# Designs tried in a protein design run: peptides against a protein of PDB entry 6RO1. Part 4

Target 1, 216 residues: chain A of PDB entry 6RO1
Amino acid sequence: LGKEIEEYIHKPKYCLPFLQPGRLVKVKNEGDDFGWGVVVNFSKKSNVKPNSGELDPLYVVEVLLRCSKESLKNSATEAAKPAKPDEKGEMQVVPVLVHLLSAISSVRLYIPKDLRPVDNRQSVLKSIQEVQKRFPDGIPLLDPIDDMGIQDQGLKKVIQKVEAFEHRMYSHPLHNDPNLETVYTLCEKKAQIAIDIKSAKRELKKARTVLQMDEL

## One batch from the design tools (peptide; aimed at target 1 S106)

Design b1_p9_1_s3 (made by RFdiffusion4, then SolubleMPNN; from b1_p9_1, 3 letters changed)
Fold by OpenDDE base, seed 1:
Structure b1_p9_1_s3 (fold): chain B 216 residues (1-216), chain A 9 residues (1-9)
Amino acid sequence: as target 1 above (216 residues)
Amino acid sequence: KPIYLKWYE
């Protein structure tokens, strides 16, 4: 369901109005998950479809992303790579095709006017980390219907399924029923009583067997 | 509505 929503939100017709400087976005390129970055700018590139000659505009968003230091050495010829989990990494402005945006946040940061100094770029990472601390359950997303205004019936059906699933999960009487603790406690007590009765019956049977051996 | 956060130094 999350992937189905992603297929809508990354479309230029929906996301472009929300790609303002400072917008938090999540970037994923195949196996490379960059996590959360910050939009710096976007541009439209003219492209022509090779088979039809039709204009197929490419949209490129410049995103400040945490990159591996190794990828920066070859930056002239190789694509930027995400920082390793144990690596501090370095924040770099990376040109990203808009369809590689896996999420768009409702959060927008103030960014330095000059991102050429490394310290200014690294300060943005501190701001992202502060946002992540404020949202332990995850950075808040733009609502695709209410915030982004997507009217697609396919998306509405996906959202309805998510809401119905969440409602069932939270409305399940077993989740918050104070009676669940009572029922579990009663079941545990019943199980313990059954064990105790079985133990006591075994001891009585042993005692009777010993008494019968003394009478024989 | 977008949430605007201040810059943290």
Scores: peptide ipSAE 0.076, ipTM 0.781, DockQ to the pose 0.074
OpenDDE base, seeds 2, 3, 4, 5: peptide ipSAE 0.037, 0.034, 0.030, 0.036; ipTM 0.745, 0.728, 0.716, 0.716; seed 4 fails the geometry check

Design b1_p9_2 (made by RFdiffusion4)
Pose (drawn by RFdiffusion4):
Structure b1_p9_2 (pose): chain A 194 residues (1-46, 58-67, 79-216), chain P 9 residues (1-9)
Amino acid sequence: LGKEIEEYIHKPKYCLPFLQPGRLVKVKNEGDDFGWGVVVNFSKKSLYVVEVLLRCAAKPAKPDEKGEMQVVPVLVHLLSAISSVRLYIPKDLRPVDNRQSVLKSIQEVQKRFPDGIPLLDPIDDMGIQDQGLKKVIQKVEAFEHRMYSHPLHNDPNLETVYTLCEKKAQIAIDIKSAKRELKKARTVLQMDEL
Amino acid sequence: VKKGFEVFK
């Protein structure tokens, strides 16, 4: 569901109008993410590209690392979430100290909103009048309710047991696909003719 | 350096 919502938000017809300088954006590509960042501007490429400050062809910052902000161009279809907040940015972003200042400014924004950095309502704000997105947002609130209600959500060992579950779940996926092709390969193809 | 932010309405 989360990924499905991102695809609606990826549509440039819907998200480009809200990519004003200083907008907070979360980016993820093929798995790894850079946390949150701020946009500077955007233009066409070659698809659209926006230059965004992120924590880090570079890779994202690790959890233990304090991080160093760097501006990088990214494709628009790599934005996972867009916030209602537009934090102020310096005019000349070339200095390192200013880049650290922006990192500190967002650290203060995250504090002013411990419930989470507010996101744009894709319907009330972004204007996605598509009916499919309605049913998606409904399933999200319902499944989030199911998640926090699960006895394991609070358990500190949840991440330890969740990984063993993830491993055991992937092994099972292989067995399924492997058996699927085996049922095919083991099949005699011309028996119906006969 | 200007500080602060705006929230979309």

Design b1_p9_2_s1 (made by RFdiffusion4, then SolubleMPNN; from b1_p9_2, 6 letters changed)
Fold by OpenDDE base, seed 3:
Formats: structure tokens, C-alpha cells, sequence
Structure b1_p9_2_s1 (fold): chain B 216 residues (1-216), chain A 9 residues (1-9)
């Protein structure tokens, strides 16, 4: 169900208005999960396929992502790879096709104007980590209907199914099935995230739209 | 530099 929602939100017609500099996004590419990164900018590229007269507009978003240091050494010839879990990694601006965005957050960071210095890029990682600390249940997502304004009936049906499934999962006592525990733990985390997002949104509505990170 | 974030309401 989450994947089905992803198929809607990553469409340029829906997500482009929300890809402002500083927007938190998740990037996945062919098994490579970069996790949360930060939008720097986006551009429209015309893919002129020489033989098919159809100009399919490709949209590329530049995203600041945590990359492995090894991938950076080969950056001239090889695609960037995500940092390993135990690796510090390095924040790099990576051009990403818009359809590779797996999630879009309601959170938008203030980012340095100049991201050429490594220290400035690294500071953004610290900011992401700080946001993650503030949202222990997960970084809040844009609501595809309320925030993104998607009116697609297929999406509405998917959302209804998700809500119904979540309601059923929480209404049923956690059956002691050890295999279900892992799925339920993930689902409980997801539903708690949704509750915490609503709560955080309410608190943020009460608080100034800009939370200053005094600790950074 | 102002470090912080905004959340879309």
C-alpha cells in the first residue's frame, strides 16, 4: 500500500510544486536506499530520443544525499552509492530523477546558500539528524490529498484501504504470532508516526512555522 | 546562518 501511494506522489505533476530548496525527500534507486536527503533545486530536461518524436520531459532534482566515500572517488564514471550503515559518509549533491523520490516530507530545512564547501553540506546532515531526533517515530510526510492536492480517485481508494487496514491492525489485539510481530511492530510504528505527525503539526501550527534549532 | 526547519501546515 505504501508503494502504491509512492506511485502517485513521485509523479512530476503532483510533487514538483513541493520540491523547493530544503524540502526533505527520500531517494531510492535500484536497491540503493539513500534515506532522507534535502532538495537543492530541480530542472526540466528534455529527453530527445532521436527516433521517437515524443519529447518526454524528464525532471531531475538535485538532492543532497549521504553518499559513500568510495562512490565519490569514482563519481566521474559511476553513480553515487548510499553510505553504509556504519559509515559516516559524505553529503553530496546528486542529480536524481523525480520518479526515484520514494517519499516527500512536510519538513523543509533552511540550508546554506553555498553548498560547495564540505562543511556546509555536512551541516545539512546534522540538521537532518536533528529533525530525526525531533520526530522519533519518523519524519512527517506530506499528505497526498490535503497537502499535495491529489484528486485521483485511485489514490483515494488506496488511502481508504490503508486507513481501513491500520484501523483493523489496531483494533485487533496483537496476536502472539512471532511472524506477525515484526509486521505489527512496523505497522504500529507507522500508525504512531501518523498520530505523532498530526500532533506535531498541531504543535507546529501553534509554534511559529519556523522552529529554530538552537542546539545546532 | 539561521538553522531550522519549517513544517508545511
Amino acid sequence: as target 1 above (216 residues)
Amino acid sequence: MRTGYEVLE
Scores: peptide ipSAE 0.277, ipTM 0.862, DockQ to the pose 0.717
OpenDDE base, seeds 1, 2, 4, 5: peptide ipSAE 0.264, 0.284, 0.268, 0.275; ipTM 0.853, 0.868, 0.859, 0.862; seed 2 fails the geometry check

Design b1_p9_2_s2 (made by RFdiffusion4, then SolubleMPNN; from b1_p9_2, 5 letters changed)
Fold by OpenDDE base, seed 1:
Structure b1_p9_2_s2 (fold): chain B 216 residues (1-216), chain A 9 residues (1-9)
Amino acid sequence: as target 1 above (216 residues)
Amino acid sequence: MKKGYELLE
């Protein structure tokens, strides 16, 4: 179900309006999970389909990602690799095809104007980590219907199934199935995140103020 | 530099 939602949100027709500089996005490339990164910019590339000659525009988003130091040595020919869980890594601006975005956050960071200095890039990692501390249940996601305006009936059916499943899990005593506890914990986290997002959106709407990160 | 974040309303 989560993957089915992903198939909608990563489509250029839906996500491009939300790819402003500072937007938090999750990047996955095959087996490589980069986790949360920050949009720097995006560009439209002209592409011609080899077989039809039809114009098929490619959208490339430059994302500041935590990369392994090993991947930086051969930067001319090798794709960037995500930092290992136990390594610090280095924040690098990586060109990413838009369809590799696995999630888009409602959070938009203020980023340095110049990301050429390493210290400026690493400061963004500190900002991501601070946001993660403020959202212990996970960084808030854009709502595909309410925020992104996706009207696709297939997506609505998927969401209805998720909501119905979540409602059934909350209404029925969870049998002590360890898998149900994991799913329930994820659903509780998601529901709590949805409540926290709704609360945070209400507070932000009331305050009309940028949340200053004074500790950064 | 302005430090912080915003949430989409």
Scores: peptide ipSAE 0.262, ipTM 0.850, DockQ to the pose 0.695
OpenDDE base, seeds 2, 3, 4, 5: peptide ipSAE 0.256, 0.255, 0.249, 0.251; ipTM 0.849, 0.848, 0.847, 0.847

Design b1_p9_2_s3 (made by RFdiffusion4, then SolubleMPNN; from b1_p9_2, 5 letters changed)
Fold by OpenDDE base, seed 1:
Structure b1_p9_2_s3 (fold): chain B 216 residues (1-216), chain A 9 residues (1-9)
Amino acid sequence: as target 1 above (216 residues)
Amino acid sequence: MKTGYEVLE
């Protein structure tokens, strides 16, 4: 169900208005999970389909991603790889096709104007980590309906199915399947997270929606 | 530089 939502949110017609500098996004590429990164900018590249002559524009977003230092040595020939969990990694600006965005956050960071210095890029990692600390249940996502304005009936049906499933899980624990308990616990956590996020958003709204990170 | 973040409502 999460994957089905991803199929909508990564479409340029929906996500482009939200790809402002500082926007938190998740990037996944062929099994490589970079986790949360920060949008720097995006560009539209004209592409012509060779067989049909149809214009097929490619959308590329430059994202600050935590990359493995090992992968950076051959950056001219090899794609960047995500940092290992135990590795500090290095924040790099990586060009990413928009369809590789797996999630888009409601959070936008204040970022340094000049990202050429490594220290400025690494400061953004600290900012991401601070946001993650403030959202222990996960960085808040853009609502595909309320925030992104997606009107697609397919998406609405998916969301309804998720909600119905969650409701059934809460109302009628029919199966004592240990796997269901795990899913229930995850859904309860997710529901609590959603409430906590809404509450945090309301508190942030009272603070003009901008939190200063004085420790950063 | 202003450090921090905003959350879309």
Scores: peptide ipSAE 0.297, ipTM 0.861, DockQ to the pose 0.682
OpenDDE base, seeds 2, 3, 4, 5: peptide ipSAE 0.289, 0.281, 0.275, 0.295; ipTM 0.859, 0.854, 0.853, 0.860

Design b1_p9_2_s4 (made by RFdiffusion4, then SolubleMPNN; from b1_p9_2, 6 letters changed)
Fold by OpenDDE base, seed 5:
Structure b1_p9_2_s4 (fold): chain B 216 residues (1-216), chain A 9 residues (1-9)
Amino acid sequence: as target 1 above (216 residues)
Amino acid sequence: MKTGYEILE
């Protein structure tokens, strides 16, 4: 169900208005999970459909992502790779197709105007880490309905199913079925992500204020 | 540099 929600959120018609500079987004490209990055800008690219010759616009978002230093040494032709958990990595501006955005946060960072210096890029990583510390249950996500204004009935049905599933998980006593615990843990993680999204949204609706991060 | 974040309500 989370993947089904993602299929709506990453559509240009829904997400483009929220891809302002500083917006926190998650980027996943196949097996590569970059985690949370920061939108720098986006652009529309002309593409021609091979079968019809019709123009199919591609949307590319430049996202500041934590990349492996090894991947940066490779020629400009190789795709950046995410930093390993054990490495510091380096923040790089990476062009990403919009459909590779796995999540969009309600949080928008202040970013340096000039991202050419490595220190300016690394300062953004510190900002992301500070936001993560403030949200121990996870960085808050945009509500696809309330924040993004998606009116698609298919999405509403998916959300209803998620809510119904969450309700059932909390209403049924934890039967000691180890398989249920794994599904419940995944579903509780998903439900907790959804509840944390809802609770974070409620707290977010209260905090329209620019929070200064003084400890950066 | 201005450090901080805003949250969409």
Scores: peptide ipSAE 0.266, ipTM 0.852, DockQ to the pose 0.733
OpenDDE base, seeds 1, 2, 3, 4: peptide ipSAE 0.250, 0.257, 0.253, 0.241; ipTM 0.841, 0.847, 0.842, 0.837

Design b1_p9_3 (made by RFdiffusion4)
Pose (drawn by RFdiffusion4):
Structure b1_p9_3 (pose): chain A 194 residues (1-46, 58-67, 79-216), chain P 9 residues (1-9)
Amino acid sequence: LGKEIEEYIHKPKYCLPFLQPGRLVKVKNEGDDFGWGVVVNFSKKSLYVVEVLLRCAAKPAKPDEKGEMQVVPVLVHLLSAISSVRLYIPKDLRPVDNRQSVLKSIQEVQKRFPDGIPLLDPIDDMGIQDQGLKKVIQKVEAFEHRMYSHPLHNDPNLETVYTLCEKKAQIAIDIKSAKRELKKARTVLQMDEL
Amino acid sequence: SEIYLKSLY
């Protein structure tokens, strides 16, 4: 569901109008993410590209690392979430100290909103009048309710058990697909003709 | 408006 919501937000017809300098954006590509960042401007490529400060062809910052902000161009279809907040950015971003200042400014925004950085309502704000997105947002609130209600959500060992479950779940996926091709390979193809 | 969908965090 989360990825489905991102696809609606990826549509440039809907998200480009809200990519004003200083907008907070979360980016993820093929798995790894950079946390949150701030946009500077955007233009066409070759698809659209926006230049965004992120924590880090570079890779994202690790959890233990304090991080160093760097501006990088990214494709628009790599934005997972867009916030209602537009934090102020320096005019000349070339200095390192200013880049650290922006990192500290977002650290203060995250504090002003411990419930989470507010996101744009894709309907009330972004204007996605598509009916499919309605049913998606409904399933999200319902499954989030189911998640926090699960006895395991609060358990500190949840991440330890969740990984063993994820491994065991992937092994099962292999068995399913492997059996699927085996049922096909083992099949005699011309028996219906006979 | 504003929303707080945890699926997007």

Design b1_p9_3_s1 (made by RFdiffusion4, then SolubleMPNN; from b1_p9_3, 4 letters changed)
Fold by OpenDDE base, seed 4:
Structure b1_p9_3_s1 (fold): chain B 216 residues (1-216), chain A 9 residues (1-9)
Amino acid sequence: as target 1 above (216 residues)
Amino acid sequence: MEVYLPVLY
């Protein structure tokens, strides 16, 4: 469900109007969580699908992100890496594909016109940190219906399912149980064991089928 | 020197 909402938000027709300079966005690439950055610009790149020859336009967002200083030294050969929690890092403009934007905020920051000076880039980090202090419960996200105006019936059905699941989750007697974490970890272990039993039964069935084929 | 970082894919 959350991923399905993200897939709607990532559609260029919906997100591009909101990718304005100063927009706060969260960037995540696989295991690399850059956290919150600021949109500087976006561009449409012409891409050709290697197998169909069809024009598949790539949308690249230039995002000012907190990068590891070590990754920046190797920036000619290696992708930028997020700054470690204990690392000051350095703010750099990183070209990011739109599908790597894990969140889009309702918040827009003023950004310096010239981001070439390190001090101007680092001033934006201070502004992000100030926004994070103002929103202790998290930086506010764009609502896909109310803010983005997405009238897609598929999205509306996904949101209604999320709301119905959230309502069921919060109304569940275990939601406020002080042992919820313990019960959850036990349920997760039980679910994993059930998967493992199901895999082992499939392997046993395959092995028996092979033995029956060798006897014929 | 504008350090163009490679595109994150």
Scores: peptide ipSAE 0.022, ipTM 0.500, DockQ to the pose 0.029
OpenDDE base, seeds 1, 2, 3, 5: peptide ipSAE 0.020, 0.021, 0.018, 0.019; ipTM 0.483, 0.469, 0.558, 0.562

Design b1_p9_3_s2 (made by RFdiffusion4, then SolubleMPNN; from b1_p9_3, 4 letters changed)
Fold by OpenDDE base, seed 3:
Structure b1_p9_3_s2 (fold): chain B 216 residues (1-216), chain A 9 residues (1-9)
Amino acid sequence: as target 1 above (216 residues)
Amino acid sequence: MEVYLRVLY
């Protein structure tokens, strides 16, 4: 469900109108979570699909991200790395592919016209931190229907399933049960034991099959 | 994919 919504939002036809300068976005590349950054610009790049020779345009977003200080030292040879949680880091303009945007905010910041000076980039970090303080429950996301105007019937059905799942989750008698964590831990242990039994039965079946093949 | 994560400035 959440991943299916994300796949709709990542479609260039839907997200590109919202990738305006100053838009807050989250960037994640595999294990590298950059957290919240700010859109500086976007561009369409020509690309060719390796297997078909078909022109497949790549959409690159220039995002001002909090990077580790090591990213500056190794910027000639290495990809940008996120700043450690306890590190101040440095704000850097990093090109990212649109599918690396894990979230798009309704919030837009004012950004300096010239981001080449380090002080101008670091001023944007202070603005991001101030927005995060104003939204303790998390920075507001763009609504796919109300903000983005997506009329896709597949997306509407996914959202309705999420809302119906959330409603069932929050209306469930165990949602406010102080023993929910204990019950969850017991259910998780039961699920793990069921996986282990299924694994052990597969290994026993393989071992018996090998023994029967050695007796033939 | 690493080429698209190089710091610009």
Scores: peptide ipSAE 0.240, ipTM 0.829, DockQ to the pose 0.030
OpenDDE base, seeds 1, 2, 4, 5: peptide ipSAE 0.045, 0.234, 0.036, 0.206; ipTM 0.693, 0.827, 0.676, 0.814

Design b1_p9_3_s3 (made by RFdiffusion4, then SolubleMPNN; from b1_p9_3, 3 letters changed)
Fold by OpenDDE base, seed 5:
Structure b1_p9_3_s3 (fold): chain B 216 residues (1-216), chain A 9 residues (1-9)
Amino acid sequence: as target 1 above (216 residues)
Amino acid sequence: SEVYLPVLY
């Protein structure tokens, strides 16, 4: 469900009006999760699709992201990498394709006008951390319908499923159980074991099918 | 609604 919402939000037709300087956004590139960063600017780049010759505009958002210091040394030749969990990292302005935005916050920061000084960039990290402290349940997201004005019926159905799931979760008798975290951890382990058993049964069925074909 | 926060130095 979260991924299905992401597929709507990161579309330029929906998100561009909300990519103002200071907007908090999450950036994810494949396995690289940068977490929360801050929009600095965005630009439209003219692009031509190599296979069709059609004009396919690329939207690039400059996002202030916490990057590993190792990636900064190679910044001329290599893509930026997220800071490791144990690393302080450094805030860098990274050009990001808009489809790599995994979330957009309702929060905007008043960013420094000059982000060339390292101290000004690092001050923004402190501000992000302060926002995270103010929102212990997570940084608030833009509402795709009420804030972003997305009218897509597919999205409305996804949101209705999320709301119905959340309502059932909060109404569940275990919701206020002091052992809830332990119960969740046990349920996750049980779910993983069930997936592994299902996978093993599929492989066993394939192996038996191959053996039966070799006996023919 | 949008929430605006100052940069904390």
Scores: peptide ipSAE 0.033, ipTM 0.719, DockQ to the pose 0.080
OpenDDE base, seeds 1, 2, 3, 4: peptide ipSAE 0.029, 0.018, 0.019, 0.022; ipTM 0.675, 0.545, 0.541, 0.621

Design b1_p9_3_s4 (made by RFdiffusion4, then SolubleMPNN; from b1_p9_3, 4 letters changed)
Fold by OpenDDE base, seed 5:
Structure b1_p9_3_s4 (fold): chain B 216 residues (1-216), chain A 9 residues (1-9)
Amino acid sequence: as target 1 above (216 residues)
Amino acid sequence: STVYLPVLY
């Protein structure tokens, strides 16, 4: 469900109006989760698809992200890497393709006009950390319908499923159970066992099908 | 709605 929402939010048609300077955005590139960063600006690049000759405009957003110090040394030849959990990192302006935005916040920060000084970039990290303290349940997202105005019926159905799931979760008798963490851990183990049983049954069915072909 | 926060220096 969250991934299905992401597939709408990161589309240029929907997100570009909200990519103003100071907007909080979450950036993820494959296995590299940068977490929350701040939009500096965006640009449209003319691109031509090599195979079709069709105009495929690339949208690049410059995002101030917490990067590893190791990645900064190689920044001329290698893509930026997220700071390790134990590392302070350094805030860097990174050009990001818009489809790498996994979330957009309703929060905007007043950013320094000059981000060339390291201290000005690091001040923005302090501001992100202050926002995170103010929102212990997570940084608030833009509402895809009410804030972003997305009219897609597929998205509306996904949101209705999320709301119905959340309602069932919060109304569940176990929601306030002091043993909830233990129950969740047992449910996760049970779910994993059910996946493994389903896999084993598929393999057994394949093996039986092969044996039946060898008997013919 | 958009929430604006100042940078804390």
Scores: peptide ipSAE 0.034, ipTM 0.690, DockQ to the pose 0.093
OpenDDE base, seeds 1, 2, 3, 4: peptide ipSAE 0.025, 0.027, 0.030, 0.031; ipTM 0.575, 0.708, 0.687, 0.714; seed 3 fails the geometry check

Design b1_p9_4 (made by RFdiffusion4)
Pose (drawn by RFdiffusion4):
Structure b1_p9_4 (pose): chain A 194 residues (1-46, 58-67, 79-216), chain P 9 residues (1-9)
Amino acid sequence: LGKEIEEYIHKPKYCLPFLQPGRLVKVKNEGDDFGWGVVVNFSKKSLYVVEVLLRCAAKPAKPDEKGEMQVVPVLVHLLSAISSVRLYIPKDLRPVDNRQSVLKSIQEVQKRFPDGIPLLDPIDDMGIQDQGLKKVIQKVEAFEHRMYSHPLHNDPNLETVYTLCEKKAQIAIDIKSAKRELKKARTVLQMDEL
Amino acid sequence: EELYELYEP
């Protein structure tokens, strides 16, 4: 569901109007993410591209690392979430100290909103009047309710058990696909003709 | 001084 919502937000017809300088954006590509960042401007490429400060062809910052902000161009279809907040940015972003200042400014924004950095309502704000998105947002709130209600959500060992579950779940996916092709390969093809 | 602004429709 989360990825489905992102696809609606990726549509440039809907998200480009809200990519004003200083807008907070979360980006993820093929798995790894850079946390949150701020936009500077955007333009066409070759698809659209926006230059965003992120924590880090570079890779994202690790959890233990304090991080160093760097501006990088990214494709618009790599934005996972867009916030209602537009934090102020320096005019000349070339200095390193200013880049660290922005990192500290967002650290203060995250504090002013411990419930999470507010996101734009894709309907009330972004204008996505598509009916499919309605049923998606409904399933999200329902499944989030199911998640926090699960006895395991609070358990500190949840991440330890969740990984063993994830591994066991992938092995099972292989068995399914492997059996699928086996049932096909093992099949005699011309028996219906006969 | 203000730090940021919130989106208003």

Design b1_p9_4_s1 (made by RFdiffusion4, then SolubleMPNN; from b1_p9_4, 5 letters changed)
Fold by OpenDDE base, seed 3:
Structure b1_p9_4_s1 (fold): chain B 216 residues (1-216), chain A 9 residues (1-9)
Amino acid sequence: as target 1 above (216 residues)
Amino acid sequence: SQLYTLYKK
């Protein structure tokens, strides 16, 4: 279900308006999870390679990512690799295809104008880590419907399924009772309550994030 | 500290 939501969010038609400089995004390339990075800029690349019939515009976002120091040595010839868990890594601006964005945060950082100095790039890592400390339950995500304005019915159905599933998970400790129909109606009422609680928690998280930003 | 903002609509 999370992957299904991701398939909508990473579509250029939905995410491009939110890829402003300083936006927190997650980047994942196959087995390589870079975690949270910061958008620097984005560009439209026309794949003008004459022989590949894919006329679809490729969107590349430059993202400041924590990379392994080993990958930086070969950065001219090799793809960037994420920092190892035991490694500090180094922040590098990496060109990333937009479809590799696994998540987009509601948080937007102020970034240095000049990211050429290592210290400026590393300062952004400190800022990401500070945001992570403020959000122990995870960095807040853009809501695909409320924040991103995605009207796709498929996404709405996925979200409804997620909400229903989350509700079932939260109701599971209470529903050792064999009456499935009462469970379903109670699951619908509790699903609505869970939606309302989730909405309220999102609003509270948004409000708390704003308050925490005003206090800093 | 670097300032960060929520994208509020």
Scores: peptide ipSAE 0.031, ipTM 0.722, DockQ to the pose 0.590
OpenDDE base, seeds 1, 2, 4, 5: peptide ipSAE 0.030, 0.031, 0.029, 0.033; ipTM 0.727, 0.725, 0.698, 0.727; seeds 1, 2, 4, 5 fail the geometry check

Design b1_p9_4_s2 (made by RFdiffusion4, then SolubleMPNN; from b1_p9_4, 4 letters changed)
Fold by OpenDDE base, seed 3:
Structure b1_p9_4_s2 (fold): chain B 216 residues (1-216), chain A 9 residues (1-9)
Amino acid sequence: as target 1 above (216 residues)
Amino acid sequence: MKLYELYKK
């Protein structure tokens, strides 16, 4: 379910309108989870498919990510690596293929105009951390239907399954199915993503209400 | 100062 939702939201036709400077996004590359980063810019690159010679446009988003200091030393030859859990890391602007975006937040940060100075990049990390403190249940996501306007029936069915599964999980603890462990890791990820969507919706509503109260 | 904005439709 979460992966199925990701397969929709990371499509350029859906996500590009939301990739403004300051937008919070999650980046995952294979086994590397960078967590939350900030969109700086995006670009369309011409690519040629090796087998067909057809032009296949690649979309690259520049994302300010918390990288390991080790990866910075080898930055000329090696791909950026996420900061280790125990290290501070350093904020770097990393070119990321749009399909590597695992989540898109409703939050858009105010960022410095010039991100070349280290201090300006590190100030953005402080801003991310402050946002995370304001959202203890997790940074709010864009709603793929209500916010992103995705009309795909496959996604609607996924969301309906998530909602129905959440409703069933809350109404009956599934105690008795032995295939539950593999289904549970997938269903816990599904349920966690459903909870994350619901919590994100709730926190978005709260944060909108608080912001409306602070704007009043 | 506002730290962030939220997407509003």
Scores: peptide ipSAE 0.489, ipTM 0.930, DockQ to the pose 0.680
OpenDDE base, seeds 1, 2, 4, 5: peptide ipSAE 0.484, 0.487, 0.489, 0.474; ipTM 0.926, 0.930, 0.930, 0.924; seed 4 fails the geometry check

